# Designs tried in a protein design run: peptides against a protein of PDB entry 6PSE. Part 30

Target 1, 78 residues: chain A of PDB entry 6PSE
Amino acid sequence: PSEEEEYARLVMEAQPEWLRAEVKRLSHELAETTREKIQAAEYGLAVLEEKHQLKLQFEELEVDYEAIRSEMEQLKEA

## One batch from the design tools (peptide; aimed at target 1 A41 G44, target 1 (a further copy) A40 V47)

Design b2_p21_6_s1 (made by RFdiffusion4, then SolubleMPNN; from b2_p21_6, 9 letters changed)
Fold by OpenDDE base, seed 4:
Structure b2_p21_6_s1 (fold): chain B 78 residues (1-78), chain C 78 residues (1-78), chain A 21 residues (1-21)
Amino acid sequence: as target 1 above (78 residues)
Amino acid sequence: as target 1 above (78 residues)
Amino acid sequence: ASDEEIREFFERILKEEEAER
């Protein structure tokens, strides 16, 4: 049997005291995992924003670079 | 009483059938939340990598830009 | 996934969290 099937059997055969403890355990794990999920999402959004800002800066620098490059090229050809 | 206190009381007073159902519910929610947490972490890592690559490109362009800017400045001052 | 898809994923998570509060 899979671990899932064995766990299901355990739950079906468990006494109320075990079940209450398991509810408590699962509730705790769920709360922790939920917090971690939220933190990951918050962090992810922050990184996305940083990447976006960096991209804008990069594109602006590319424009400036091409302007100077073009001017330099014109001066060298004259 | 807080919702948490009320829930705790419910768990203490609950019959085995309710407890088994609650274990099942919490297990399901934990599994889903865990999958989402993992996915969030994976996305976050991907965005971080992209941002890192973009940063390297930006820094390289800055070096190139400063080189041309400096050369241009020298030519204009001569 | 695109940046927009990733953003939407994160925003969904946070929206769900706000709804649960």
Scores: peptide ipSAE 0.637, ipTM 0.878, DockQ to the pose 0.940
OpenDDE base, seeds 1, 2, 3, 5: peptide ipSAE 0.636, 0.635, 0.635, 0.635; ipTM 0.877, 0.877, 0.877, 0.877

Design b2_p21_6_s2 (made by RFdiffusion4, then SolubleMPNN; from b2_p21_6, 9 letters changed)
Fold by OpenDDE base, seed 4:
Structure b2_p21_6_s2 (fold): chain B 78 residues (1-78), chain C 78 residues (1-78), chain A 21 residues (1-21)
Amino acid sequence: as target 1 above (78 residues)
Amino acid sequence: as target 1 above (78 residues)
Amino acid sequence: MTDEEKEEFFKRILEEEEKRR
């Protein structure tokens, strides 16, 4: 039998006092897990924004670099 | 009375059949929320790594850019 | 919060999951 099946049997055979305690436990874990999920999402979005800004800066520098490279190549050929 | 207090009263007054259903509901929501939390963390780490790699590339390009800029300045002054 | 702190936060979440398995 799987742990899930054993847990299901436990729930079915449990007294009301245990069930109330289990509801309380699960509610608490759900609240904490939800908080962590939201926080992880917020952090992920912040990093994405920072990465996006960095990418824009990188692309701008690439343009500037290619401009100077091209100008230098022209100066060396003349 | 807060929604939390009302829910607590509901749990205390509930029949075993309702409590078992509530345990099942909360277990399901916890499993889903946990999966989402893990996915958010995995995604966050991936974005951090991508940002780090981009930063390294940006810094390398800055070095190359300054080298060409300096060489160009020297060529123009001579 | 720094990238290092975020990384630690994400790693903690994944480590907690690994411990539950």
Scores: peptide ipSAE 0.607, ipTM 0.875, DockQ to the pose 0.943
OpenDDE base, seeds 1, 2, 3, 5: peptide ipSAE 0.604, 0.606, 0.604, 0.605; ipTM 0.874, 0.875, 0.874, 0.875

Design b2_p21_6_s3 (made by RFdiffusion4, then SolubleMPNN; from b2_p21_6, 10 letters changed)
Fold by OpenDDE base, seed 4:
Structure b2_p21_6_s3 (fold): chain B 78 residues (1-78), chain C 78 residues (1-78), chain A 21 residues (1-21)
Amino acid sequence: as target 1 above (78 residues)
Amino acid sequence: as target 1 above (78 residues)
Amino acid sequence: MSDEEKKEFFQKILEEEEKEK
């Protein structure tokens, strides 16, 4: 039997004391996992915002660079 | 009593049938939340990599821009 | 947190997943 099938059987045959302990364990793990999920999402959003700001700066610099490059190219051709 | 205290009391007084159902519910929620946590982490890493690549490109462009700017400034002073 | 610290945080989550498999 798979671990999942064995676990399912354990839950079916378990006494109330084990079941209460398992509810407590699962509740704790769920709370921790939820906190980590939220934190991961928050960090991801922060990085996205920083990336967006960087992209804006990059695009501005590209415009300025192309302007100077073009001006220099014109001066070299004259 | 807080919802947490009420829930704790419910778990303490619950019959095995309720407890088994609760274990199943919590197991399902934990599995879903875990998957979402993993997805958030994968997404976060992807955005970090994209930001890093953009930063490298930005830094390269800054160097090139300053080089051209300096060259132009020298040409204007001559 | 720095980007490196965030990276480590994300990597830890993924490493935990691989250990559960």
Scores: peptide ipSAE 0.601, ipTM 0.872, DockQ to the pose 0.945
OpenDDE base, seeds 1, 2, 3, 5: peptide ipSAE 0.598, 0.599, 0.598, 0.598; ipTM 0.871, 0.872, 0.871, 0.872

Design b2_p21_6_s4 (made by RFdiffusion4, then SolubleMPNN; from b2_p21_6, 9 letters changed)
Fold by OpenDDE base, seed 1:
Structure b2_p21_6_s4 (fold): chain B 78 residues (1-78), chain C 78 residues (1-78), chain A 21 residues (1-21)
Amino acid sequence: as target 1 above (78 residues)
Amino acid sequence: as target 1 above (78 residues)
Amino acid sequence: MSDEEIRAFFEAILAEERARA
């Protein structure tokens, strides 16, 4: 049987004391995992915002660069 | 008592059937939360990589821009 | 996946937590 099936059998045959301990364990893991999920989301949003700001700066610089490049090209062609 | 204390009492006084159901519930929630956490992390990494590439491009453009600006300044001063 | 979709995903996670709290 798969590990999942074995675990299911364990749960079905378990004594109340084991079940209570398992509830405690799972509750703890769920709380930790939830916290980590939230942290990941918060971090992701921060990076997304940073990327957005950087993109705007890049686009502005690109415009300025093209302007100077064009002027330079004209000067060199004259 | 807090909800946490009430829940703890419930677990302590619960019948095996309830405990098994709770283990199942918690296991399911943990699995889902874990999946979401992983997905959030993956998205975060993707955005981070994109930001990094953009930063490199930006820095390269800055160098090129300063070079042209300097050349242009020299030409205009002459 | 677009940045907007990714943002929505992250915001949904945070919204769920706020609702639970």
Scores: peptide ipSAE 0.612, ipTM 0.872, DockQ to the pose 0.944
OpenDDE base, seeds 2, 3, 4, 5: peptide ipSAE 0.612, 0.612, 0.612, 0.611; ipTM 0.872, 0.872, 0.872, 0.872

Design b2_p21_7 (made by RFdiffusion4)
Pose (drawn by RFdiffusion4):
Structure b2_p21_7 (pose): chain A 78 residues (1-78), chain B 68 residues (1-68), chain P 21 residues (1-21)
Amino acid sequence: as target 1 above (78 residues)
Amino acid sequence: LVMEAQPEWLRAEVKRLSHELAETTREKIQAAEYGLAVLEEKHQLKLQFEELEVDYEAIRSEMEQLKE
Amino acid sequence: SAAQALYEEFIAAYEESQAAE
């Protein structure tokens, strides 16, 4: 019997005391995972924002580079 | 009376929580994998930005060297 | 819920960032 069918048998045939403990155990597991899930989403938004700021800082540097480069090309007529 | 024959509710609760825990885990993993992808994207972009900085300095100094 | 809304916001923001590329 697989671990899944063994567990399914346990839930449908175990005593209430065991069922109450499993409810309690899963409640803790769910609360912790919900906490981890939330932190992972916050981490995503933070690195998404960092990436966004970096993109802007990059495009700003592209403009400054083009301005100098444009001037230099003009100067090579001298 | 004996509504105390209620292991059926506990069993319903075990199943409900088991499913919620599974989906929460998928969402968590999915969220983590997305976070890693953004880090990888930001890494590529940071490398490109530092390249542009060096090139920018290269032609700021190459000009100004235009000195008369 | 608030936790689920945060997760949906994160997914939408990630998809918008990918669509911009």

Design b2_p21_7_s1 (made by RFdiffusion4, then SolubleMPNN; from b2_p21_7, 11 letters changed)
Fold by OpenDDE base, seed 2:
Structure b2_p21_7_s1 (fold): chain B 78 residues (1-78), chain C 78 residues (1-78), chain A 21 residues (1-21)
Amino acid sequence: as target 1 above (78 residues)
Amino acid sequence: as target 1 above (78 residues)
Amino acid sequence: SSAEALYQRFKEEYEAFLAEE
């Protein structure tokens, strides 16, 4: 039997006291995992925003670079 | 009483059949939330990697830009 | 929940990010 099947049998054969403890354990783990999910999402959103700002800065620098490069090329050819 | 206290009382007064169903429910939600947490972490890592690559490209462009800017300034002052 | 809404927003923004690449 798989671990999942073994756990399912354990739950079926468990006493009420064990079941109440398991509900408490699972509720706690769910709350913690939910907080971790939120934290991961918040961090991901922050990185997306940072990447977006960096991309805008990069595009602005590319424009400025091409302008100077073009001007310098023109000066060298004159 | 808070919702948490009310839920705690419900668990204490619940029949074994309800407790088994609640264990199943919580196990399912925990599994889903765990998958979502992992997914969010993977997404965050992917964005971080791309942000890092973009930062390297930006830094390279800054070096090239400053080189051209400096050369052009020298040419204008000569 | 607000927690789920935040996660879904991140997922949507990430999917949008992937679509721009």
Scores: peptide ipSAE 0.359, ipTM 0.849, DockQ to the pose 0.967
OpenDDE base, seeds 1, 3, 4, 5: peptide ipSAE 0.341, 0.358, 0.358, 0.353; ipTM 0.845, 0.848, 0.848, 0.848; seed 1 fails the geometry check

Design b2_p21_7_s2 (made by RFdiffusion4, then SolubleMPNN; from b2_p21_7, 11 letters changed)
Fold by OpenDDE base, seed 1:
Structure b2_p21_7_s2 (fold): chain B 78 residues (1-78), chain C 78 residues (1-78), chain A 21 residues (1-21)
Amino acid sequence: as target 1 above (78 residues)
Amino acid sequence: as target 1 above (78 residues)
Amino acid sequence: SEADALYAEFREEYERYLAEQ
């Protein structure tokens, strides 16, 4: 039997005291995991924004660089 | 009473059938939340890596830009 | 929930990000 099937059997045969303890355990884990999910989402959003701003800055610099490069090249070719 | 206190009382007074159903519910929510947390983390890491690479490219371009800018400025001042 | 809302927001932003790549 899979671990899932074994767990299911355990739950079905469990006494109320065990079930209450399991509810408490799962509730705690759910709360903790939920907080971690929130943190992951918040962090992800922050990184997305930072990358976006950096991309804009990079593109701006790229334009400026090409302008100066082109001017320099023209001067060298003259 | 707080919702938490009311829930705690419900759990304490619940019949085995309700408790088993609650274990099942919580297990499902935990699994789903865990999957979402992991997915968010994976996405965040992907963006972070791309941001890092972009930052390196940006810094390299800044160096090259300043070099050309300085050279151009020197030529103009001469 | 707030957690679900934030997660949904992140997923939406990430999907947009991917589409722009």
Scores: peptide ipSAE 0.352, ipTM 0.851, DockQ to the pose 0.961; fails the geometry check
OpenDDE base, seeds 2, 3, 4, 5: peptide ipSAE 0.331, 0.324, 0.327, 0.342; ipTM 0.845, 0.843, 0.844, 0.849; seeds 2, 3, 4, 5 fail the geometry check

Design b2_p21_7_s3 (made by RFdiffusion4, then SolubleMPNN; from b2_p21_7, 9 letters changed)
Fold by OpenDDE base, seed 3:
Structure b2_p21_7_s3 (fold): chain B 78 residues (1-78), chain C 78 residues (1-78), chain A 21 residues (1-21)
Amino acid sequence: as target 1 above (78 residues)
Amino acid sequence: as target 1 above (78 residues)
Amino acid sequence: SEADALYEEFKKKYDEELAEE
């Protein structure tokens, strides 16, 4: 049998005391995992914002660069 | 009483059938939350890599821009 | 929940950013 099937059997045959302990265990793990999910999402959002700001700066610099490049090219061709 | 205290009381007074159902519910939520946490982490890593590449490109453009700017300034001053 | 909301927000923004690439 799979581990899942074995676990399911355990739950079915378990006494109330074990079941209460398992609820407590799972609740704790869920709370921790939820906190970690929040942290991952918050961090990801922060990085996305930083990337966005950097992209805006990059695009601005590209415009300025092309302006100077074009002016320079014109001067050299004259 | 807080929701946590009320829930704790519910678990303590619950019958085995409810407890088994709660174990199943919590197991499901834990599995989903875990998957989402992992996905968020993977997405965050991907964005970090993209940001890093963009930063490198930005720094390269800054160097090129300053080179042209300096050359242009020299030409204008001559 | 707050966790779900933040996750969905991040997922949304990530998908938007990915689509712009």
Scores: peptide ipSAE 0.342, ipTM 0.849, DockQ to the pose 0.950
OpenDDE base, seeds 1, 2, 4, 5: peptide ipSAE 0.340, 0.339, 0.336, 0.335; ipTM 0.849, 0.849, 0.848, 0.848

Design b2_p21_7_s4 (made by RFdiffusion4, then SolubleMPNN; from b2_p21_7, 12 letters changed)
Fold by OpenDDE base, seed 3:
Structure b2_p21_7_s4 (fold): chain B 78 residues (1-78), chain C 78 residues (1-78), chain A 21 residues (1-21)
Amino acid sequence: as target 1 above (78 residues)
Amino acid sequence: as target 1 above (78 residues)
Amino acid sequence: SAADELYRRFLEEYERYLAEL
């Protein structure tokens, strides 16, 4: 049997005391995993914002660079 | 009583059939939350890599910009 | 939940990011 089938059988044959302990265990793991999901999402949002700000700065620098490049090209052609 | 205290009481007074159903529910929620956590982490890493590549391009452009700016300044002083 | 809302917001922002590539 698969581990899933074995676990399902264990749950079906378990006494109330074991089941209460398993509810407590799963509740704890769910709470921890939920906190980790929150942290992952918060970090991802922060990186998205940082990348967005960097992209804006890059685009501003491209404009400034092209302005100077164009001025320099005009001076060299004169 | 707090919701946590009420839930704890419910678990302690519950019949085996309810407890088995609760184990199943919590197992399902844990599996879903785990998948969501992993997905968020993977997406965050992908954005982080793109941000890193953009930063390298930005730094290269800064070098090129300063080179042209310096050349232009020298031409204006002559 | 607040956790689900934050996760959903991240997914929405990520999808927007992908659409802009």
Scores: peptide ipSAE 0.389, ipTM 0.854, DockQ to the pose 0.972
OpenDDE base, seeds 1, 2, 4, 5: peptide ipSAE 0.386, 0.365, 0.384, 0.385; ipTM 0.854, 0.850, 0.854, 0.854; seeds 2, 4, 5 fail the geometry check

Design b2_p21_8 (made by RFdiffusion4)
Pose (drawn by RFdiffusion4):
Structure b2_p21_8 (pose): chain A 78 residues (1-78), chain B 68 residues (1-68), chain P 21 residues (1-21)
Amino acid sequence: as target 1 above (78 residues)
Amino acid sequence: LVMEAQPEWLRAEVKRLSHELAETTREKIQAAEYGLAVLEEKHQLKLQFEELEVDYEAIRSEMEQLKE
Amino acid sequence: ALDEERREFFESILERERENE
């Protein structure tokens, strides 16, 4: 029997004391995973924002580069 | 009376939590894998930004060298 | 578009958690 069918048998045939403990165990597991899930979403928003700021700082540098480059090309007529 | 024949509720709770835990895990993993992708994207962009900085300095110094 | 989808996904998790609170 696979671990899944062995667990399904346990839930449908175990005593209430065991069922209560499993409810309790899963409640802790869910609370912890919910905490991890939330931190992972916050981490995503933070790095998404960092990336956004970096993109702007990059496009700003592109403009400054073009301005100097444009002036140099003009100067090569001298 | 004996509504105490209620292992059926506990069994319903085990199943409910087991499913919620599974979906929460999927969401967590999905969220983590997205976070890694943004880090990879930011890394590529950081490398490109530092390249542009060097090129920018290269032609800021190449000009200014235009000195008369 | 991909970043917007990622942002909506992350914000949707935090919004649901706020509603549950």

Design b2_p21_8_s1 (made by RFdiffusion4, then SolubleMPNN; from b2_p21_8, 11 letters changed)
Fold by OpenDDE base, seed 5:
Parts: sequence; structure tokens; C-alpha cells
Structure b2_p21_8_s1 (fold): chain B 78 residues (1-78), chain C 78 residues (1-78), chain A 21 residues (1-21)
Amino acid sequence: as target 1 above (78 residues)
Amino acid sequence: as target 1 above (78 residues)
Amino acid sequence: SKDEEIRAFFEGILAEEAARA
């Protein structure tokens, strides 16, 4: 039997005291996991924004670089 | 009483059938939340890696830009 | 795009939380 099936059997045969403890355990784990999920989402959005800003700065620098590069190249060819 | 306290009372007074159903519910929610957390972590890592690569490219371009800028400035001052 | 998909995913998580609260 799969672990899931074995767990299901355990739940079926468990006494109320065990079941209450399991509810408590699962509730705690769910709360922690939910918090972590939310934090991950917040952090992820922040990183996306940072990457976006960096991309804009990069593109601006590329424009400036190409301007100077082109000017320099023209001077060398003259 | 807080919702948490009310829930705790419900768990204490619940019959085994309710408790088993609650274990099932919480297990399902935990599984889904865990999957989402993992996915969030994977996405976050991907974005971080992309941002890192972009940062490296940006810094490389800055070096190249400063080299040309400095050369151009020296030529103008001469 | 990939970034848009990722953004939507994260925003979805936060929207779900906002709805729960």
C-alpha cells in the first residue's frame, strides 16, 4: 500500500486524542507553509521589479555606450 | 473569544467523524499550499538568476563604457 | 512572457491571501 493509503488507514482507526493532535499538527504546518508562500510571493514581486529597473538602466547605458562608440569609431576612421 | 479559540473548542468537542474529515481537509490544503510554495521558490530562483546575469552584463558594459569615455575625454583634453 | 506569468502567479497568491483575510 502507498504511504497515502497507510495514512488513510491510520486516520480511520485513530482515537479522538490522536485525531485532535493531528488536526493541531496539520493546522500548524499549514499556517507556516502559508506564511512562507506569501513571503515568497512578496519577495518574488520585489525581485521582478528590481530586474525590471535594472533592465531599464542597462538599456539606457547601451544607448549611451553606442553613442560614444560610434563617435569614437568615426574619429578613428577619419 | 478569538476565532482561534472557538476553533480550538470545536476540535475539543468534535466527534471522530468530524475530526477525520478535518484531517482530510487540512491535509489537502497543506498539500496544495506546499505545491504553491515550491513553485514560488522555483520562480523566485529563476528570476534571481536572470537578474544576476543581467547585473553581470550591466557591470561589464559599465567597464567598457568607462574605458571609451575616458579615452574620449583624454582626446578632448589633448 | 515568462515574467508576466511569474508575476501573475505571485499576484495570485497575494490576492488569495487578501481574500482570505
Scores: peptide ipSAE 0.665, ipTM 0.878, DockQ to the pose 0.963
OpenDDE base, seeds 1, 2, 3, 4: peptide ipSAE 0.664, 0.664, 0.665, 0.664; ipTM 0.878, 0.877, 0.878, 0.878

Design b2_p21_8_s2 (made by RFdiffusion4, then SolubleMPNN; from b2_p21_8, 14 letters changed)
Fold by OpenDDE base, seed 1:
Structure b2_p21_8_s2 (fold): chain B 78 residues (1-78), chain C 78 residues (1-78), chain A 21 residues (1-21)
Amino acid sequence: as target 1 above (78 residues)
Amino acid sequence: as target 1 above (78 residues)
Amino acid sequence: SREAEMRAFFQAILDRAAAEA
């Protein structure tokens, strides 16, 4: 049997004391996992914004670079 | 009483049938929340890696830009 | 875009969290 099937059987045969403890355990794990999920989402959005700002800076520098490169190339050809 | 205190009382007074249903509910929510957490972490890591590569490209361009800028400035001063 | 999809995913998580709080 799969672990899931074995767990399901355990739940079906469990006494109220075990079931109450399991509810408490699952509630705790759910709360922690939910907090971690939220933190991951907040961090992800922050990194997306940082990447976007970096992209804008990169594109601005590319424009400035090509301007100077072109001027330099023209001077060298003359 | 707080919602948490009311829930705790409900768990203490609940019949096995309710407790088994609650274990099932919490297990399902935990599985879904875990999947979302993992996906958020994977997305976050992907963005971090892309940001890092962009940062390297930006720093390389800065070096090239300063080299040409300096050469151009020297030529203009001479 | 891929980035827009990721942003939407993150924002959806936060929106649901705010609604449940």
Scores: peptide ipSAE 0.634, ipTM 0.877, DockQ to the pose 0.969
OpenDDE base, seeds 2, 3, 4, 5: peptide ipSAE 0.633, 0.632, 0.633, 0.633; ipTM 0.876, 0.877, 0.877, 0.877

Design b2_p21_8_s3 (made by RFdiffusion4, then SolubleMPNN; from b2_p21_8, 8 letters changed)
Fold by OpenDDE base, seed 5:
Structure b2_p21_8_s3 (fold): chain B 78 residues (1-78), chain C 78 residues (1-78), chain A 21 residues (1-21)
Amino acid sequence: as target 1 above (78 residues)
Amino acid sequence: as target 1 above (78 residues)
Amino acid sequence: SKDEEIREFFQKILEEERKRE
């Protein structure tokens, strides 16, 4: 039997005391996992914003670089 | 009473049938939440990697820019 | 875009939490 099937059987045959304990356990794990999920999402959004800002800075630098490059090329051709 | 206290009381007074159903519900929610947490972490990591690569490119461009800037300044001072 | 899809995914998570609060 799969672990899932075994667990299902355990739940089906369990006494109320075990079931109450399991509800408590699962509730706790769910709360923790939910918190971690939220934190991951918040962090992910922050990183996305940082990447976006970096991209903008990169694009600005590219423009400045091309301007100087072009000027330099013109000077060398003169 | 807080919702938490009310829920705790409900669990304490619940019949086995309700408890089994609650275990099933919580298990399902935990599984889904866990999957979402993992996915969030994976996305976050991907964005971090992209940001890192962009940062490296930016730093390389900065070096090149400073080189040209310096050369240009020298030419203008001559 | 990929970034937009990821953003929407994260935002959905946070919105779902907000609704539960």
Scores: peptide ipSAE 0.639, ipTM 0.875, DockQ to the pose 0.973
OpenDDE base, seeds 1, 2, 3, 4: peptide ipSAE 0.639, 0.633, 0.638, 0.639; ipTM 0.875, 0.875, 0.875, 0.875

Design b2_p21_8_s4 (made by RFdiffusion4, then SolubleMPNN; from b2_p21_8, 12 letters changed)
Fold by OpenDDE base, seed 4:
Structure b2_p21_8_s4 (fold): chain B 78 residues (1-78), chain C 78 residues (1-78), chain A 21 residues (1-21)
Amino acid sequence: as target 1 above (78 residues)
Amino acid sequence: as target 1 above (78 residues)
Amino acid sequence: SMDAEIEEFFRAILEEARAAA
């Protein structure tokens, strides 16, 4: 049987004391996992914003670079 | 009492059938939340990698820009 | 875009968290 099937059998045959402990364990793990998920989302949004700001700076520098490159090319062909 | 204290009391007073149902519910929510957390982490890493590549491109462009700027400045002062 | 999709995903997580709090 799969681990899932074995776990399901364990839950069906478990005593109330084990079930209460399992509810407590799962509640704790769910709370931790939820917090980690939220933190990952917050961090991800921060990185997206940083990437966006960097992209704006990069595009501005590209414009400045092309302006100088074009000016240099014009001078070399003159 | 807090909702947490009320929930704790509910778990302590619950019948095995309710407890088994709660284990099933929590297991399902944990599995879903875990999948979302993993997806969030994968997205975060993807954005980080893109930001890193963009930063490398930006730094390379800065070097090229300063080289042209310096060359232009030298020519203007000549 | 991919960034927009990712942003929407993260914002959905945070909105769900706020609604549950």
Scores: peptide ipSAE 0.636, ipTM 0.877, DockQ to the pose 0.971
OpenDDE base, seeds 1, 2, 3, 5: peptide ipSAE 0.636, 0.636, 0.635, 0.636; ipTM 0.876, 0.877, 0.877, 0.877

## One batch from the design tools (peptide; aimed at target 1 I38 G44)

Design b2_p22_1 (made by RFdiffusion4)
Pose (drawn by RFdiffusion4):
Structure b2_p22_1 (pose): chain A 78 residues (1-78), chain B 68 residues (1-68), chain P 22 residues (1-22)
Amino acid sequence: as target 1 above (78 residues)
Amino acid sequence: LVMEAQPEWLRAEVKRLSHELAETTREKIQAAEYGLAVLEEKHQLKLQFEELEVDYEAIRSEMEQLKE
Amino acid sequence: AEEELDAERRAFFESILAEAAE
């Protein structure tokens, strides 16, 4: 029997004391995973924002580069 | 009376939590994998930005060298 | 394409935090 069918048998045939403990165990597991899930989403938003700021800083540098480059090309007529 | 024949509710709770835990895990993993992708994207962009900085300095110095 | 992916990722992360705020 696979671990899944063994567990299904346990839930449908175990005593209430065991069922209560499993409810309790899963409640802790869910609370912890919910905490990890939330931190992962926050981490995503933070790095998404960092990336956004970096993109703007990059496009700003592109404009400054073009301005200097444009002036140099003009000067090569001298 | 003996509504105490209620292992059926506990069994319903085990199943409910088991499913919620599974979906929460999927959401967590999905969120982590996205976070890693943004880090990879930011890394590529940071590398490109530092390249542009060097090129920018190269032609700021090449000009100014235009000195008369 | 990267901008569309970032918008989708942001909406996904904000949806998780909106559910958590409830």

Design b2_p22_1_s1 (made by RFdiffusion4, then SolubleMPNN; from b2_p22_1, 13 letters changed)
Fold by OpenDDE base, seed 2:
Structure b2_p22_1_s1 (fold): chain B 78 residues (1-78), chain C 78 residues (1-78), chain A 22 residues (1-22)
Amino acid sequence: as target 1 above (78 residues)
Amino acid sequence: as target 1 above (78 residues)
Amino acid sequence: SLEKKEEEIEAFLRRILEEAAK
């Protein structure tokens, strides 16, 4: 039997005291996992914002670089 | 009473059938939340890597830009 | 520093994935 099937059987045959303890355990794990999920999402968004700012700076530098490169090329061809 | 206190009372007074249903509900929510947490973590790490690659490209462009800028400045001063 | 924060973020996210792999 799979672990899932064994767990399902355990839940079906469990006494109320075990079930209450399991509800408490699962509630605690869910709360912690939810907190970690939120934190991970917040971190991901922060990094995205930083990457976006860096990308804007990079694109600005590319424009400036191409301008100077073009001017330099014109000076060398004249 | 707080929602937490009311929920705790509900769990304490609940019949086995309700408790089994609650275990099933919480298990499902925990599994989904865990999956979402993992996805958030994977996404965050991917963005970090992308930002790192972009930073390297930016630094390389800065070097090239400064080289051309310096050459251009020398040509204009001559 | 931003670098330190980034390292902390990376460590946190990696920990999540490592725990999930166990």
Scores: peptide ipSAE 0.528, ipTM 0.869, DockQ to the pose 0.928
OpenDDE base, seeds 1, 3, 4, 5: peptide ipSAE 0.527, 0.524, 0.527, 0.527; ipTM 0.868, 0.867, 0.869, 0.868

